# Peptides against a protein of PDB entry 6FBK: the designs that were tried, part 17

Target 1, 90 residues: chain A of PDB entry 6FBK
Amino acid sequence: EDTGVRVELAEEDHGRKSTIALRLWVEDPKKLKGKPKDNGAIEFTFDLEKETPDEVAQEMIESGFFHESDVKIVAKSIRDRVALIQWRRE

## One batch from the design tools (peptide; aimed at target 1 A41 E62)

Design b2_p19_6_s1 (made by RFdiffusion4, then SolubleMPNN; from b2_p19_6, 7 letters changed)
Fold by OpenDDE base, seed 2:
Order: structure tokens, then C-alpha cells, then sequence
Structure b2_p19_6_s1 (fold): chain B 90 residues (1-90), chain A 19 residues (1-19)
């Protein structure tokens, strides 16, 4: 489903590294339960071997980017993008 | 520590300018 949160590669992925650069931003704030920060995209490195979408989402909540009630929707957004990236790598 | 963790998170997540 459309989470209202968009996640894209911040760099071209050639499937060579275990880490990828991602960019995440709110595309449709109406899909979120809380009000996210009114800032630009969040750029971050995601380690495909060590990190999980859920953990990174939790870290974003702790950083104050999203409300706790939206942790799962954020995690799903990251998960869905990571899955697509991994599927393309295989 | 929590402080070190918060600092790590600040470095991890880079906020880009809003277009």
C-alpha cells in the first residue's frame, strides 16, 4: 500500500556494497497519524547486513522525525524499498 | 551512552533542504 512516505536510492546501486544510501521523505502527510517535521528529505546509509527497517524507523522516531504512532508505516516504507533493491540485485 | 547514541543518530540522518 501507499504509505505516504517515499524512499529512494540516494546513489546508483551496482550491487557491490552491503550498504546503500537512501533518501526518505513524506510525500503524503495525510497518511501519517502524527505530524512529521516539516523538513526536507532524510539521507542515510542503510547496511543490508546489519540493519533492519524496523530498527532504523525506531531510530528516526528517537531522532524526532516522526511520531511513535507512525513507526510501522515508516518501517514499511523502508522495507518495501529495500526489498525492491535486493530483488534487483538478485 | 545515550548521549553518544544521540550523536551517532545525528550523524547518521542528514536532513536535506526542503525543495
Amino acid sequence: as target 1 above (90 residues)
Amino acid sequence: SEEERRERLRRKFKVLPKP
Scores: peptide ipSAE 0.718, ipTM 0.923, DockQ to the pose 0.813
OpenDDE base, seeds 1, 3, 4, 5: peptide ipSAE 0.717, 0.716, 0.717, 0.717; ipTM 0.923, 0.923, 0.923, 0.923

Design b2_p19_6_s2 (made by RFdiffusion4, then SolubleMPNN; from b2_p19_6, 7 letters changed)
Fold by OpenDDE base, seed 5:
Structure b2_p19_6_s2 (fold): chain B 90 residues (1-90), chain A 19 residues (1-19)
Amino acid sequence: as target 1 above (90 residues)
Amino acid sequence: MEEERKKRLAEKFKVLPKP
């Protein structure tokens, strides 16, 4: 699925830490309902044990990066990448 | 708490320069 939001590892994942560094950016703004800020990628640490895609997405909205109407699509983008990373760790 | 949260979020998300 193409959410229009790309999420990738910002650093190599050796599967040793419970945290991972991610980089998120808008690849296709047409997929979003709102108009996100026109800035570069956003890098952040995601704690696989303490955080959830929904919570982080909500924090991004609160920070003003995305419109509230896009919280779920942003969360999905993060979730899909995190799930893939976890799968590869197995 | 709101100010503290705001500061935390600002530190959490690093905005890279637009390409």
Scores: peptide ipSAE 0.698, ipTM 0.912, DockQ to the pose 0.800
OpenDDE base, seeds 1, 2, 3, 4: peptide ipSAE 0.697, 0.697, 0.697, 0.697; ipTM 0.912, 0.912, 0.912, 0.912

Design b2_p19_6_s3 (made by RFdiffusion4, then SolubleMPNN; from b2_p19_6, 7 letters changed)
Fold by OpenDDE base, seed 2:
Structure b2_p19_6_s3 (fold): chain B 90 residues (1-90), chain A 19 residues (1-19)
Amino acid sequence: as target 1 above (90 residues)
Amino acid sequence: KEEERKARLKAKFKVTPKP
């Protein structure tokens, strides 16, 4: 399902590090219940071993990037991209 | 502390122009 939130690698992934650089932004705001205050892309490092999409999404909400009602959709967008990246590493 | 956490989160997430 299209979450309306896009997540991509911010840096080339050589598949050797446990961390990846990601960039996340709203592609279709109509898919979100809340209205993000920021219209930029959020760049961050994601630790494949220590972090989870839900935890990072919660941190983004706490930081004020998204409304609490959209935590799951944000988490899903991260999860889906991370899964693809991990599959490509195989 | 909450203050420390907020500072960490602020440093963790960097806002840049959409690609």
Scores: peptide ipSAE 0.720, ipTM 0.915, DockQ to the pose 0.936
OpenDDE base, seeds 1, 3, 4, 5: peptide ipSAE 0.719, 0.718, 0.719, 0.719; ipTM 0.915, 0.914, 0.915, 0.915

Design b2_p19_6_s4 (made by RFdiffusion4, then SolubleMPNN; from b2_p19_6, 8 letters changed)
Fold by OpenDDE base, seed 1:
Order: structure tokens, then C-alpha cells, then sequence
Structure b2_p19_6_s4 (fold): chain B 90 residues (1-90), chain A 19 residues (1-19)
């Protein structure tokens, strides 16, 4: 399902680190319940062993990037990308 | 504290132009 939120690797992943660099941005704001404060891409490191998409999404809400009602859609976008990256690693 | 947490989060997330 298209969440309207895009997540991509900010750096090439060689599958050797427990962390990955991600970039997240809104492609279709109409799919969000709230209105994001910024119109840029959010770059961040995601620890595959210690962090969860839900926790990181919540942190983005706390930072004011998204409305609290959109936490699950943001988390899903991160989760789906992270899962894909992990599957590609093996 | 909430202030410290927000400061950490500000460092964690960097805003750049959309690709």
C-alpha cells in the first residue's frame, strides 16, 4: 500500500553495518491526516538491532515533523523500507 | 528532560531538500 511517504537509502548499503542511513519525505500529503511542518527530506540513521519503525516514527512526531494521528502511516513507510533492505541483505 | 530529548532528536534528524 502506498502511504504517500517515501523512504530511501541515503547512503549505499553494503550489508556490513547494523545501521543504515535513510531519507524520508512526503510524496502525497493528501494521504496524511495532518500537515507536515517541513517540505524537505528527513535524513537519519536507523539501528537495525536497537530501533523500531514505531519508535522512530514517534520521535519524528515529537520533533514536530508529523501530526500524532499520522504516526502509524509514517511507521509503516519506515517498516516497509527497512524490511525490504533486510531482505536484500539476506 | 524533555528539553534534552528534543535536543537529541534535533541532532538525530537532519532536514535536507527533497530529492
Amino acid sequence: as target 1 above (90 residues)
Amino acid sequence: SEKERKEKLAKKFKVTPKP
Scores: peptide ipSAE 0.696, ipTM 0.908, DockQ to the pose 0.939
OpenDDE base, seeds 2, 3, 4, 5: peptide ipSAE 0.695, 0.694, 0.694, 0.695; ipTM 0.908, 0.908, 0.908, 0.908

Design b2_p19_7 (made by RFdiffusion4)
Pose (drawn by RFdiffusion4):
Structure b2_p19_7 (pose): chain A 83 residues (1-30, 38-90), chain P 19 residues (1-19)
Amino acid sequence: EDTGVRVELAEEDHGRKSTIALRLWVEDPKDNGAIEFTFDLEKETPDEVAQEMIESGFFHESDVKIVAKSIRDRVALIQWRRE
Amino acid sequence: MPHFKLHRTETSFHVEKIE
């Protein structure tokens, strides 16, 4: 399927960086803006950041697993491209 | 699109609009 939540890199991926800057926005919901944040790959969880975005007023409380996965896919996509 | 920054730490977080 598709999530409709786009999560992309914010800064050039340099490798061997335990923290990465990401940008998240929505195009299909099936603040209406971009959200930039930092993510620690070895420590922080996509679900943790999703909940913070919940507790910050971006999405609904039960819309957490969806946003968590969208972030998770980008983290996965960055590490696969990191071989 | 407007841009927002999620500031995060070990114990807290807040959001700021980027102008």

Design b2_p19_7_s1 (made by RFdiffusion4, then SolubleMPNN; from b2_p19_7, 7 letters changed)
Fold by OpenDDE base, seed 1:
Structure b2_p19_7_s1 (fold): chain B 90 residues (1-90), chain A 19 residues (1-19)
Amino acid sequence: as target 1 above (90 residues)
Amino acid sequence: MPRYRLIRSETSFSVERIE
């Protein structure tokens, strides 16, 4: 499913660390219910063992990047990328 | 495109604009 939100690795993943660096930005704002803060990209680390996409998405909402109504779509975008990375590690 | 960094800890988080 195309969420309109892009999430990519911000660094090369060698499959050695439980923490990865990601970059997130809006590719199609029409897919969102609310309006994002701007057209910027957000860099963040993600612990594959301890953190969840939903919690990170909530932090982004609280930071003012997205409307609260879009927390699930943002979380899904992160989840989908994280799952792909984990699948590639196996 | 502006760039931001979401810095997180166990108890808090902050945002830094880097571009």
Scores: peptide ipSAE 0.686, ipTM 0.930, DockQ to the pose 0.904
OpenDDE base, seeds 2, 3, 4, 5: peptide ipSAE 0.682, 0.212, 0.627, 0.081; ipTM 0.928, 0.723, 0.915, 0.609

Design b2_p19_7_s2 (made by RFdiffusion4, then SolubleMPNN; from b2_p19_7, 6 letters changed)
Fold by OpenDDE base, seed 4:
Structure b2_p19_7_s2 (fold): chain B 90 residues (1-90), chain A 19 residues (1-19)
Amino acid sequence: as target 1 above (90 residues)
Amino acid sequence: MPRYRLNRTETSFSVERIE
């Protein structure tokens, strides 16, 4: 369940917009199969109504942040945080 | 710790280093 990847809100969520700002970084690199780029944090927006965690994860892999073998674990970390945010809104 | 921004559009994306 613990992916070793942390995802947090980069700005306060007032529940008004469908778009949220997130920040993602590796907390435990041992959980990943490949080696991430440089222990940096990644800021990005996410549209709760139009986008999927898997799409964003794939973009991060293509950008060189993570190895392709870790796309699913990255997607899961985003999905889990997004779910929590959505549950808080309801 | 470096910081990056993943700029995402409908058809493309790019990376910006911000720290």
Scores: peptide ipSAE 0.762, ipTM 0.945, DockQ to the pose 0.909
OpenDDE base, seeds 1, 2, 3, 5: peptide ipSAE 0.761, 0.760, 0.761, 0.761; ipTM 0.945, 0.944, 0.944, 0.945

Design b2_p19_7_s3 (made by RFdiffusion4, then SolubleMPNN; from b2_p19_7, 7 letters changed)
Fold by OpenDDE base, seed 5:
Structure b2_p19_7_s3 (fold): chain B 90 residues (1-90), chain A 19 residues (1-19)
Amino acid sequence: as target 1 above (90 residues)
Amino acid sequence: MPRYRLIRTEESFSVERIE
């Protein structure tokens, strides 16, 4: 499903580390209930073994990037990309 | 397009604008 939020690798994944670098930005703001702070991209690391998409999304909300009503869609966007990365590692 | 970095530690998190 198209969440309107893009999440991509910020660095090449060699499948060796549990931590990956990601970049997230809004591609279709109409998919969000609230309005994002700006049109910026957010870079962040994600530990595939220790962290969850929901936790990262919550932190982004608290940082003011997104409206609280969009926490689940942001989390889904991260989850979907992380799942793809994990599947490709197999 | 501005760029931000979400820095997360075990105890807290912060945001840096890098562009």
Scores: peptide ipSAE 0.716, ipTM 0.935, DockQ to the pose 0.902
OpenDDE base, seeds 1, 2, 3, 4: peptide ipSAE 0.706, 0.686, 0.665, 0.710; ipTM 0.933, 0.929, 0.924, 0.933

Design b2_p19_7_s4 (made by RFdiffusion4, then SolubleMPNN; from b2_p19_7, 6 letters changed)
Fold by OpenDDE base, seed 4:
Structure b2_p19_7_s4 (fold): chain B 90 residues (1-90), chain A 19 residues (1-19)
Amino acid sequence: as target 1 above (90 residues)
Amino acid sequence: MPRYRLIRTEESFSVEKIE
């Protein structure tokens, strides 16, 4: 499923830290709210042991970066990338 | 393309533009 949201590692993962740096952007800038509406990439950290994609996505929506209706799309995109990272570590 | 850094608080994010 193409969500239109892209998530990638913003750093090299050596499998040692529980916290990873991620980069997120959308294919359609109209899906972004707030300041980053011009295909800007968003960089953030994610704790593999303490955080969930749903909770982080919800915080982004509540902060006004995405429409409420897109929370599950954002969460799925984060989840898919996190799953790949965890798979490579195992 | 501009880049933005998300600064995490307890339950929210703020944005810093990276230039």
Scores: peptide ipSAE 0.385, ipTM 0.828, DockQ to the pose 0.752
OpenDDE base, seeds 1, 2, 3, 5: peptide ipSAE 0.358, 0.208, 0.046, 0.363; ipTM 0.804, 0.694, 0.610, 0.806

Design b2_p19_8 (made by RFdiffusion4)
Pose (drawn by RFdiffusion4):
Structure b2_p19_8 (pose): chain A 83 residues (1-30, 38-90), chain P 19 residues (1-19)
Amino acid sequence: EDTGVRVELAEEDHGRKSTIALRLWVEDPKDNGAIEFTFDLEKETPDEVAQEMIESGFFHESDVKIVAKSIRDRVALIQWRRE
Amino acid sequence: REEFLEERFKLMSIEEAKE
């Protein structure tokens, strides 16, 4: 399927960086803006950041697993492109 | 906790994010 939540890199992916800057926004909901944040690959969880975005007033409380996966896909996509 | 979250998340336009 599709999530409709776009999550992309914020800074050039340099590799061997344990923290990455990401940008998240929504195009299909099936603040209306972009959300920039940092993510630690070996420590932080997509679900943890999703909940923070919940506790920060971006999405609904039960919309956490959806946003957590959208971030997770980007983290996965960055590491697969990192071989 | 609110200060932490405000520092954690930066808001901008979508057009800026796509650059």

Design b2_p19_8_s1 (made by RFdiffusion4, then SolubleMPNN; from b2_p19_8, 10 letters changed)
Fold by OpenDDE base, seed 5:
Structure b2_p19_8_s1 (fold): chain B 90 residues (1-90), chain A 19 residues (1-19)
Amino acid sequence: as target 1 above (90 residues)
Amino acid sequence: RQEELKKKFKRLSVEEALK
């Protein structure tokens, strides 16, 4: 599924830390809250042991980055990337 | 809480994001 939201590692992952730095950018402007003149990637850390994609996505909604209706799409994008990262660590 | 969220999420410029 193409969510229109891309999530990538913001750092090289050596599989040593429980936290990873991620960057999230939106390819579909319709998913952005408002009309930000600067819609560069959102950089954040994700704790693989303490956080969930749903919680982080909700925090992004609360921060005003996305519409509430897109929370699951954002969460899925984060989840898919995190799953891939975890798979590569194995 | 908003202050904490601002610290958690950093909006990069397009140029910075590509570097």
Scores: peptide ipSAE 0.667, ipTM 0.911, DockQ to the pose 0.823
OpenDDE base, seeds 1, 2, 3, 4: peptide ipSAE 0.652, 0.650, 0.649, 0.647; ipTM 0.902, 0.901, 0.901, 0.902

Design b2_p19_8_s2 (made by RFdiffusion4, then SolubleMPNN; from b2_p19_8, 7 letters changed)
Fold by OpenDDE base, seed 2:
Structure b2_p19_8_s2 (fold): chain B 90 residues (1-90), chain A 19 residues (1-19)
Amino acid sequence: as target 1 above (90 residues)
Amino acid sequence: REKRLREKFKRMSVEEAKA
């Protein structure tokens, strides 16, 4: 499913640490809260052992990056990328 | 908590993200 939200690694993953640097940005303008000039990517670290996509998505909503109605879409986008990263580590 | 979240999430410009 195309969520309209893209998540990628902000660094090369060598599969050595539990924390990864991620970059998240909106590709679908429908998911953008605010003006297009404020549509820069969001970079953050994600702890593969301690954090969940749902929790991080909630924090992004709380921070005002996205509408509350898009929390599950944001969470899914993070989850899908994290799953791919973990798969590649196997 | 708000301060922690501001430190956790870094908003970059579109240009910076593409660089």
Scores: peptide ipSAE 0.621, ipTM 0.875, DockQ to the pose 0.778
OpenDDE base, seeds 1, 3, 4, 5: peptide ipSAE 0.613, 0.620, 0.616, 0.618; ipTM 0.871, 0.875, 0.873, 0.872

Design b2_p19_8_s3 (made by RFdiffusion4, then SolubleMPNN; from b2_p19_8, 9 letters changed)
Fold by OpenDDE base, seed 3:
Order: sequence, then structure tokens, then C-alpha cells
Structure b2_p19_8_s3 (fold): chain B 90 residues (1-90), chain A 19 residues (1-19)
Amino acid sequence: as target 1 above (90 residues)
Amino acid sequence: REKELKEKFKKLSVEEARK
């Protein structure tokens, strides 16, 4: 599914750490809260063992990056990328 | 909590993001 939200690795993953650096950006300007010039990317560390995509998405909403109505889309985008990373580690 | 969240998520410019 094309969520319009892109999540990529912000670093090369050698499969050594339980934490990974992720970078998220949105292709739909309406999904981003803030000024139009703030359409770069959000970089953050994700703990593969302790965090969940839904919790991180909720934190992004609380931080004011997205509307509450888009929380599940953001969570799904993170989840899909995380799953892919985990599958490649196997 | 707000301070912790601001530290957790780093906003990058378009230029920084494309590097």
C-alpha cells in the first residue's frame, strides 16, 4: 500500500545493533503539520526490541509533526520498513 | 515529556535529507 509516507534507513544496517536510525518524509504536504519550508525529513532512532511503530507514531503526533487522523498511516509506514529490515537480517 | 520528544525526533532540512 502506498501511504505517501516514506521511511528509509538513515545509516547502513550491518545487523549488529538492536537500534536503527530511520528517516521519514511525507510526499503529501497536507499530512505534515508546520510551515511549508519544514518539508525535509524526520530522523530518529528506533529500538527494534523495545519500541513499536504505533507508539512512535503516537509520539510524533504528540510532537506536532502530524495530525491525529494520520497516526495509523505513519505507524504503518514505519512498521513496513521495520519489518523489511528485520526480514533482511534473517 | 515534550523536551524528551524534541530530542528524540530531529527535523532535517531538504538539503540535509538528500545528502
Scores: peptide ipSAE 0.641, ipTM 0.882, DockQ to the pose 0.804
OpenDDE base, seeds 1, 2, 4, 5: peptide ipSAE 0.632, 0.634, 0.628, 0.634; ipTM 0.892, 0.881, 0.891, 0.893

Design b2_p19_8_s4 (made by RFdiffusion4, then SolubleMPNN; from b2_p19_8, 7 letters changed)
Fold by OpenDDE base, seed 3:
Structure b2_p19_8_s4 (fold): chain B 90 residues (1-90), chain A 19 residues (1-19)
Amino acid sequence: as target 1 above (90 residues)
Amino acid sequence: RKEELEKKFKRMSVEEAKK
């Protein structure tokens, strides 16, 4: 599914750490809240053992990056990337 | 909490993201 939200690794993953650096950006400006000056990527660390895509998405909403109605889309985008990373580690 | 979230999420410029 094309969510219009892209999530990529911000670093090379050697499968050594439980945390990974991710970058997220939105291709649809309407999904961005607050009309930011720069629509560049959002970089953050994701703990594969302690965090969930839904919780992180909720935090992004609370931070004002996205509308509440897009929380599930953001969560799905993070989830899909995280799952792919985990599968490649196996 | 808001301050902590601001530290967690870093907004980068398009130029920085393309590097």
Scores: peptide ipSAE 0.607, ipTM 0.875, DockQ to the pose 0.804
OpenDDE base, seeds 1, 2, 4, 5: peptide ipSAE 0.588, 0.575, 0.586, 0.578; ipTM 0.859, 0.852, 0.860, 0.852

## One batch from the design tools (peptide; aimed at target 1 I42 E43 E59)

Design b2_p20_1 (made by RFdiffusion4)
Pose (drawn by RFdiffusion4):
Structure b2_p20_1 (pose): chain A 83 residues (1-30, 38-90), chain P 20 residues (1-20)
Amino acid sequence: EDTGVRVELAEEDHGRKSTIALRLWVEDPKDNGAIEFTFDLEKETPDEVAQEMIESGFFHESDVKIVAKSIRDRVALIQWRRE
Amino acid sequence: SPPEKIIDFDKIREEKEEEK
């Protein structure tokens, strides 16, 4: 399927960087803006950041697994492109 | 492309830590 939540890199992916800057926004919901944040690949969880974005007033409380996966896909996509 | 309205989430994290 599709999530409709777009999560992309914020800074050039340099490799061997344990923290990455990401940008998240929504195009299909099936603040209306971009959300920039940092993510630790070896430590932080997509579900943890999703909940923070919940507790920060971006999405509904039960919309956490959806946003967590959207971040997770980007983290996965960055590491697969990292071979 | 992303909307021009950009929100710095790391700043929100810092503010929440300071409040704790």

Design b2_p20_1_s1 (made by RFdiffusion4, then SolubleMPNN; from b2_p20_1, 8 letters changed)
Fold by OpenDDE base, seed 3:
Structure b2_p20_1_s1 (fold): chain B 90 residues (1-90), chain A 20 residues (1-20)
Amino acid sequence: as target 1 above (90 residues)
Amino acid sequence: KPPEKVINFDAIREEKKKKE
């Protein structure tokens, strides 16, 4: 599913750390219900053992990057990328 | 292609954590 939100590794992943650096940005704003207030790429560290996509997405909403109605879309984008990265590590 | 502007979200998260 194309969420309109892109999530990519911000650094090379050698599968050694429990954390990964990610960059998230809006590729297709039409896929979102709200209107993002910033067009920059959000760079963040994701702890594969302690964090969840839903929690991180919620933090982004609370920070004003996305509308509350888009929390699940953002979370899904993060989840899908994380799952892919973990799959490649195995 | 990712946007040129990069927002340091970790910094934002840490700031919130400090205030809690």
Scores: peptide ipSAE 0.753, ipTM 0.928, DockQ to the pose 0.921
OpenDDE base, seeds 1, 2, 4, 5: peptide ipSAE 0.753, 0.753, 0.753, 0.752; ipTM 0.928, 0.928, 0.928, 0.928

Design b2_p20_1_s2 (made by RFdiffusion4, then SolubleMPNN; from b2_p20_1, 8 letters changed)
Fold by OpenDDE base, seed 2:
Structure b2_p20_1_s2 (fold): chain B 90 residues (1-90), chain A 20 residues (1-20)
Amino acid sequence: as target 1 above (90 residues)
Amino acid sequence: PPPPKVINFDAIRKEKEEKE
């Protein structure tokens, strides 16, 4: 499913660390219910052992990057990318 | 490709943590 939100590695992943660097940005704003105020790429580290996509998405909402109604679509975008990265590590 | 503007979210998260 195309969420309209892109999530990519911000750095090369060698599969050694429990954390990964990600960049998240809106590719198709029409997929979102709200209108993001900033069109920049959000760069952040994600702890594969301690964090969840839903919690990180909620933090982004609280920071005002996305509307509260879009928390699940943002979380899904993060989840899908994280899963892909983990599959590639195996 | 990602937008040229990059927002350091970790810095924002750190600031929030320090304020708590």
Scores: peptide ipSAE 0.729, ipTM 0.920, DockQ to the pose 0.931
OpenDDE base, seeds 1, 3, 4, 5: peptide ipSAE 0.727, 0.727, 0.727, 0.727; ipTM 0.920, 0.920, 0.920, 0.920

Design b2_p20_1_s3 (made by RFdiffusion4, then SolubleMPNN; from b2_p20_1, 8 letters changed)
Fold by OpenDDE base, seed 2:
Structure b2_p20_1_s3 (fold): chain B 90 residues (1-90), chain A 20 residues (1-20)
Amino acid sequence: as target 1 above (90 residues)
Amino acid sequence: SPPSKVINFDKIREERKKAE
């Protein structure tokens, strides 16, 4: 499913660390219920062992990057990318 | 390609953690 939110690796992943660097940005704002306040790419590290997409998405909401109604779509975008990265590591 | 502007979210999270 196309969430309208893109998540990509911010750096090359060699499959050695338990953390990955990601960049998240809005590709299609029409897919979101709210209007993002910033059009920049959000760069962050994601701990594959300690963090969840829902928690990270919630933090972004609390920081004002997205409307509360879009927390699930943001979380899904992160989840899908993380899953893909983990599959490629195997 | 991603936008040229990059927001360091880790820095934001660190500041929040310090405030707690």
Scores: peptide ipSAE 0.752, ipTM 0.929, DockQ to the pose 0.931
OpenDDE base, seeds 1, 3, 4, 5: peptide ipSAE 0.751, 0.752, 0.752, 0.752; ipTM 0.928, 0.928, 0.929, 0.929

Design b2_p20_1_s4 (made by RFdiffusion4, then SolubleMPNN; from b2_p20_1, 6 letters changed)
Fold by OpenDDE base, seed 2:
Structure b2_p20_1_s4 (fold): chain B 90 residues (1-90), chain A 20 residues (1-20)
Amino acid sequence: as target 1 above (90 residues)
Amino acid sequence: SPPEKVIDFDAIREKRREEE
């Protein structure tokens, strides 16, 4: 499913660390209910063992990057990318 | 490709944790 939100690795992943660096940005703003605050790429570290996509998405909303109505679409975007990365590690 | 502008969200998160 195309969420309109793109998430990619910000660094090469060799499957050695429990954390990964990600970049998240809006690719299609029409897919979002709210209007994003910024047009930049949000770079962040995601702990594969401790963090959840929903919690990270909520933090982004609390920081004002996205409207609260878009928490699930942002979380899904993170989740889908993380899943792909984890599948590649196996 | 991602936008050229990069926002360091880790820095934001760290600052928030320190303020709480």
Scores: peptide ipSAE 0.754, ipTM 0.927, DockQ to the pose 0.924
OpenDDE base, seeds 1, 3, 4, 5: peptide ipSAE 0.753, 0.754, 0.753, 0.753; ipTM 0.927, 0.928, 0.927, 0.927

Design b2_p20_2 (made by RFdiffusion4)
Pose (drawn by RFdiffusion4):
Structure b2_p20_2 (pose): chain A 83 residues (1-30, 38-90), chain P 20 residues (1-20)
Amino acid sequence: EDTGVRVELAEEDHGRKSTIALRLWVEDPKDNGAIEFTFDLEKETPDEVAQEMIESGFFHESDVKIVAKSIRDRVALIQWRRE
Amino acid sequence: TDLPIIKFDPRREELREERE
C-alpha cells in the first residue's frame, strides 16, 4: 500500500553518522507543513519520534503506528542505500 | 517541498524534560 506521509533526508547523507536530519510532511491523509527533526539510527525508534510528534500536536494519538512506519521506511531506505 | 518548515528538535527536548 501507501502511507501518504513523506519522510526524506534533510542534510546530505554522509555515512557513518549515527544521527540524521529528516523532513516529514503529508500529501494524502487517507499545521499543514514540513517537520524537520534529527533521528539516531542505533538508539531512537520510529515509534518514539512518532509519539513525540503526537504529543506535539501534529497528528492524532492513534495515528502513531502510521507515522512511525513512514519514518521507519525512510530509516530503512537510508540504510539500504548505505548497503 | 515548498511548505512551511517546523523545527521539531526543541520540542523533543522539552518533552524529554517533562517525562523526567

Design b2_p20_2_s1 (made by RFdiffusion4, then SolubleMPNN; from b2_p20_2, 9 letters changed)
Fold by OpenDDE base, seed 1:
Parts: sequence; C-alpha cells; structure tokens
Structure b2_p20_2_s1 (fold): chain B 90 residues (1-90), chain A 20 residues (1-20)
Amino acid sequence: as target 1 above (90 residues)
Amino acid sequence: SSLPVFDADPLFEELREKRE
C-alpha cells in the first residue's frame, strides 16, 4: 500500500538496542499542517519494546504535524517500517 | 539502496520531550 508517507531508518540498525532513530517524510507537502519546510523530514526515536505506531502517530497529530484524518496513514507507515526492522532482527 | 536526502527536523522530539 502506498500511503504517501515514507519512514526510514535514520541510523544503521545493529539490532542491539530497543530504541531506533526513524525519519518520516511525506510526498504531498499539503499533508503537513502548517508551512512545509524545504526538504523537511521528521526525525524521531522509537522504542520497539514500549511504543506503538498508533501512539506515536497520535503524538504527531497532537503536535500539529498532520490532520487527525491522516493519523491511520501515518501510523500504518510507521508500523510497516517497524515490522520490517523487527523481522530483520529475527 | 539509495535514500533521498532530507533536512532533519528535531521539532517533534523537542515537542514530545516537553509533553512528557
């Protein structure tokens, strides 16, 4: 599924720690609330053991990065990347 | 694999730290 939201590792994953650095960007700048920044991406930490994509996505909405209607799209994009990272660690 | 180059925006981390 193409959500229009991209999530990637912002660091090399050695599979040693539960916390990872991620980078999130959108293809359509209109999906970002507020004025889009040139080539801007949201970098954030994600705890694989304690955090969930839904909670982090909700935090981004509450912080004003996205409209509430896009929370599931953002959450899915994070979830898909996190699942891939966890799969590779197994 | 090649990845696109973006400018990092630490705003989210700053905001979530303040909310916690």
Scores: peptide ipSAE 0.159, ipTM 0.650, DockQ to the pose 0.256
OpenDDE base, seeds 2, 3, 4, 5: peptide ipSAE 0.045, 0.139, 0.158, 0.033; ipTM 0.589, 0.637, 0.643, 0.522

Design b2_p20_2_s2 (made by RFdiffusion4, then SolubleMPNN; from b2_p20_2, 10 letters changed)
Fold by OpenDDE base, seed 3:
Order: C-alpha cells, then structure tokens, then sequence
Structure b2_p20_2_s2 (fold): chain B 90 residues (1-90), chain A 20 residues (1-20)
C-alpha cells in the first residue's frame, strides 16, 4: 500500500545495533487527510527493541508534524520500513 | 513539489527519550 509517506534508512544497517537512523517525509500529500506544515524530512533514531511505530507517529503529531487524523498512516509507513529492515537482518 | 530537506529534530528526539 502506498501511504504517500516515505521512510528510508539514513545510514547503512549492518544489523549490529538495536537503534537505527531513519528519514521520514511526505512524498504524496494527497494521501494525507491533514496538510503538513512543511515538506521537510524528519531524521530520527528508532529503537527496534523498545519503540513502536504507533508511539513514534503519535509523538510526531504532538510535535506538530502531522494532523492527528493521519496518525495511523504515518505509523504504517514507519512499521512497513521497520518490518523490512528486520526481515533483512534475519 | 521540492525535494525534502533532511534535518534532525532535537526536540522530537528529546520527547521520545523521555518516554523511555
């Protein structure tokens, strides 16, 4: 599913640490119900063992990056990328 | 649309670390 939100690794992943650097940005704003205040990309760390996509997405909303109605689509974008990274590590 | 500008967000990172 194309969420319109893109999430990519900001670093090479050698599968050695639980924390990874990610970049998240809106590729297709039409997929979102709200309108992001800017089209910048957020670079952030993600702990594969401790954090969840839903929690991170909620925190992005609290920070004002996205509208509350888009929490699930943002979370899904993170989840899909994280799942892919985890799959490649195995 | 323009290409995204990649930036770390210290405030966002601090918020998340408080949760942990």
Amino acid sequence: as target 1 above (90 residues)
Amino acid sequence: SSLPVFNMDPLFEELRKKRE
Scores: peptide ipSAE 0.276, ipTM 0.756, DockQ to the pose 0.444
OpenDDE base, seeds 1, 2, 4, 5: peptide ipSAE 0.270, 0.267, 0.264, 0.270; ipTM 0.751, 0.751, 0.750, 0.751

Design b2_p20_2_s3 (made by RFdiffusion4, then SolubleMPNN; from b2_p20_2, 10 letters changed)
Fold by OpenDDE base, seed 2:
Structure b2_p20_2_s3 (fold): chain B 90 residues (1-90), chain A 20 residues (1-20)
Amino acid sequence: as target 1 above (90 residues)
Amino acid sequence: SDLPVFDANPLFEELREKRK
């Protein structure tokens, strides 16, 4: 599913660290119910062992980057990218 | 994308670090 939210690695992943640097931005705002407040990419670290896409997405909403109604679509975008990264590490 | 990919916003990470 095209969520309209894009998540990419912000660094090379050699599969050595439990944390990864990610970059998240809105590619198609029409896919979101609300309007994102920022006009740039969000860069953040994600702990593959401790953090979940749902919790990180919720933190983004609470921080004011996205509307509450879009938490699941943001979480899915993170989840899908994290899954790809983990699959490539196997 | 209509948003600049390379204009990173460090605010989120800063806020997260404060909570950790």
Scores: peptide ipSAE 0.376, ipTM 0.787, DockQ to the pose 0.354
OpenDDE base, seeds 1, 3, 4, 5: peptide ipSAE 0.271, 0.250, 0.346, 0.261; ipTM 0.731, 0.713, 0.751, 0.719

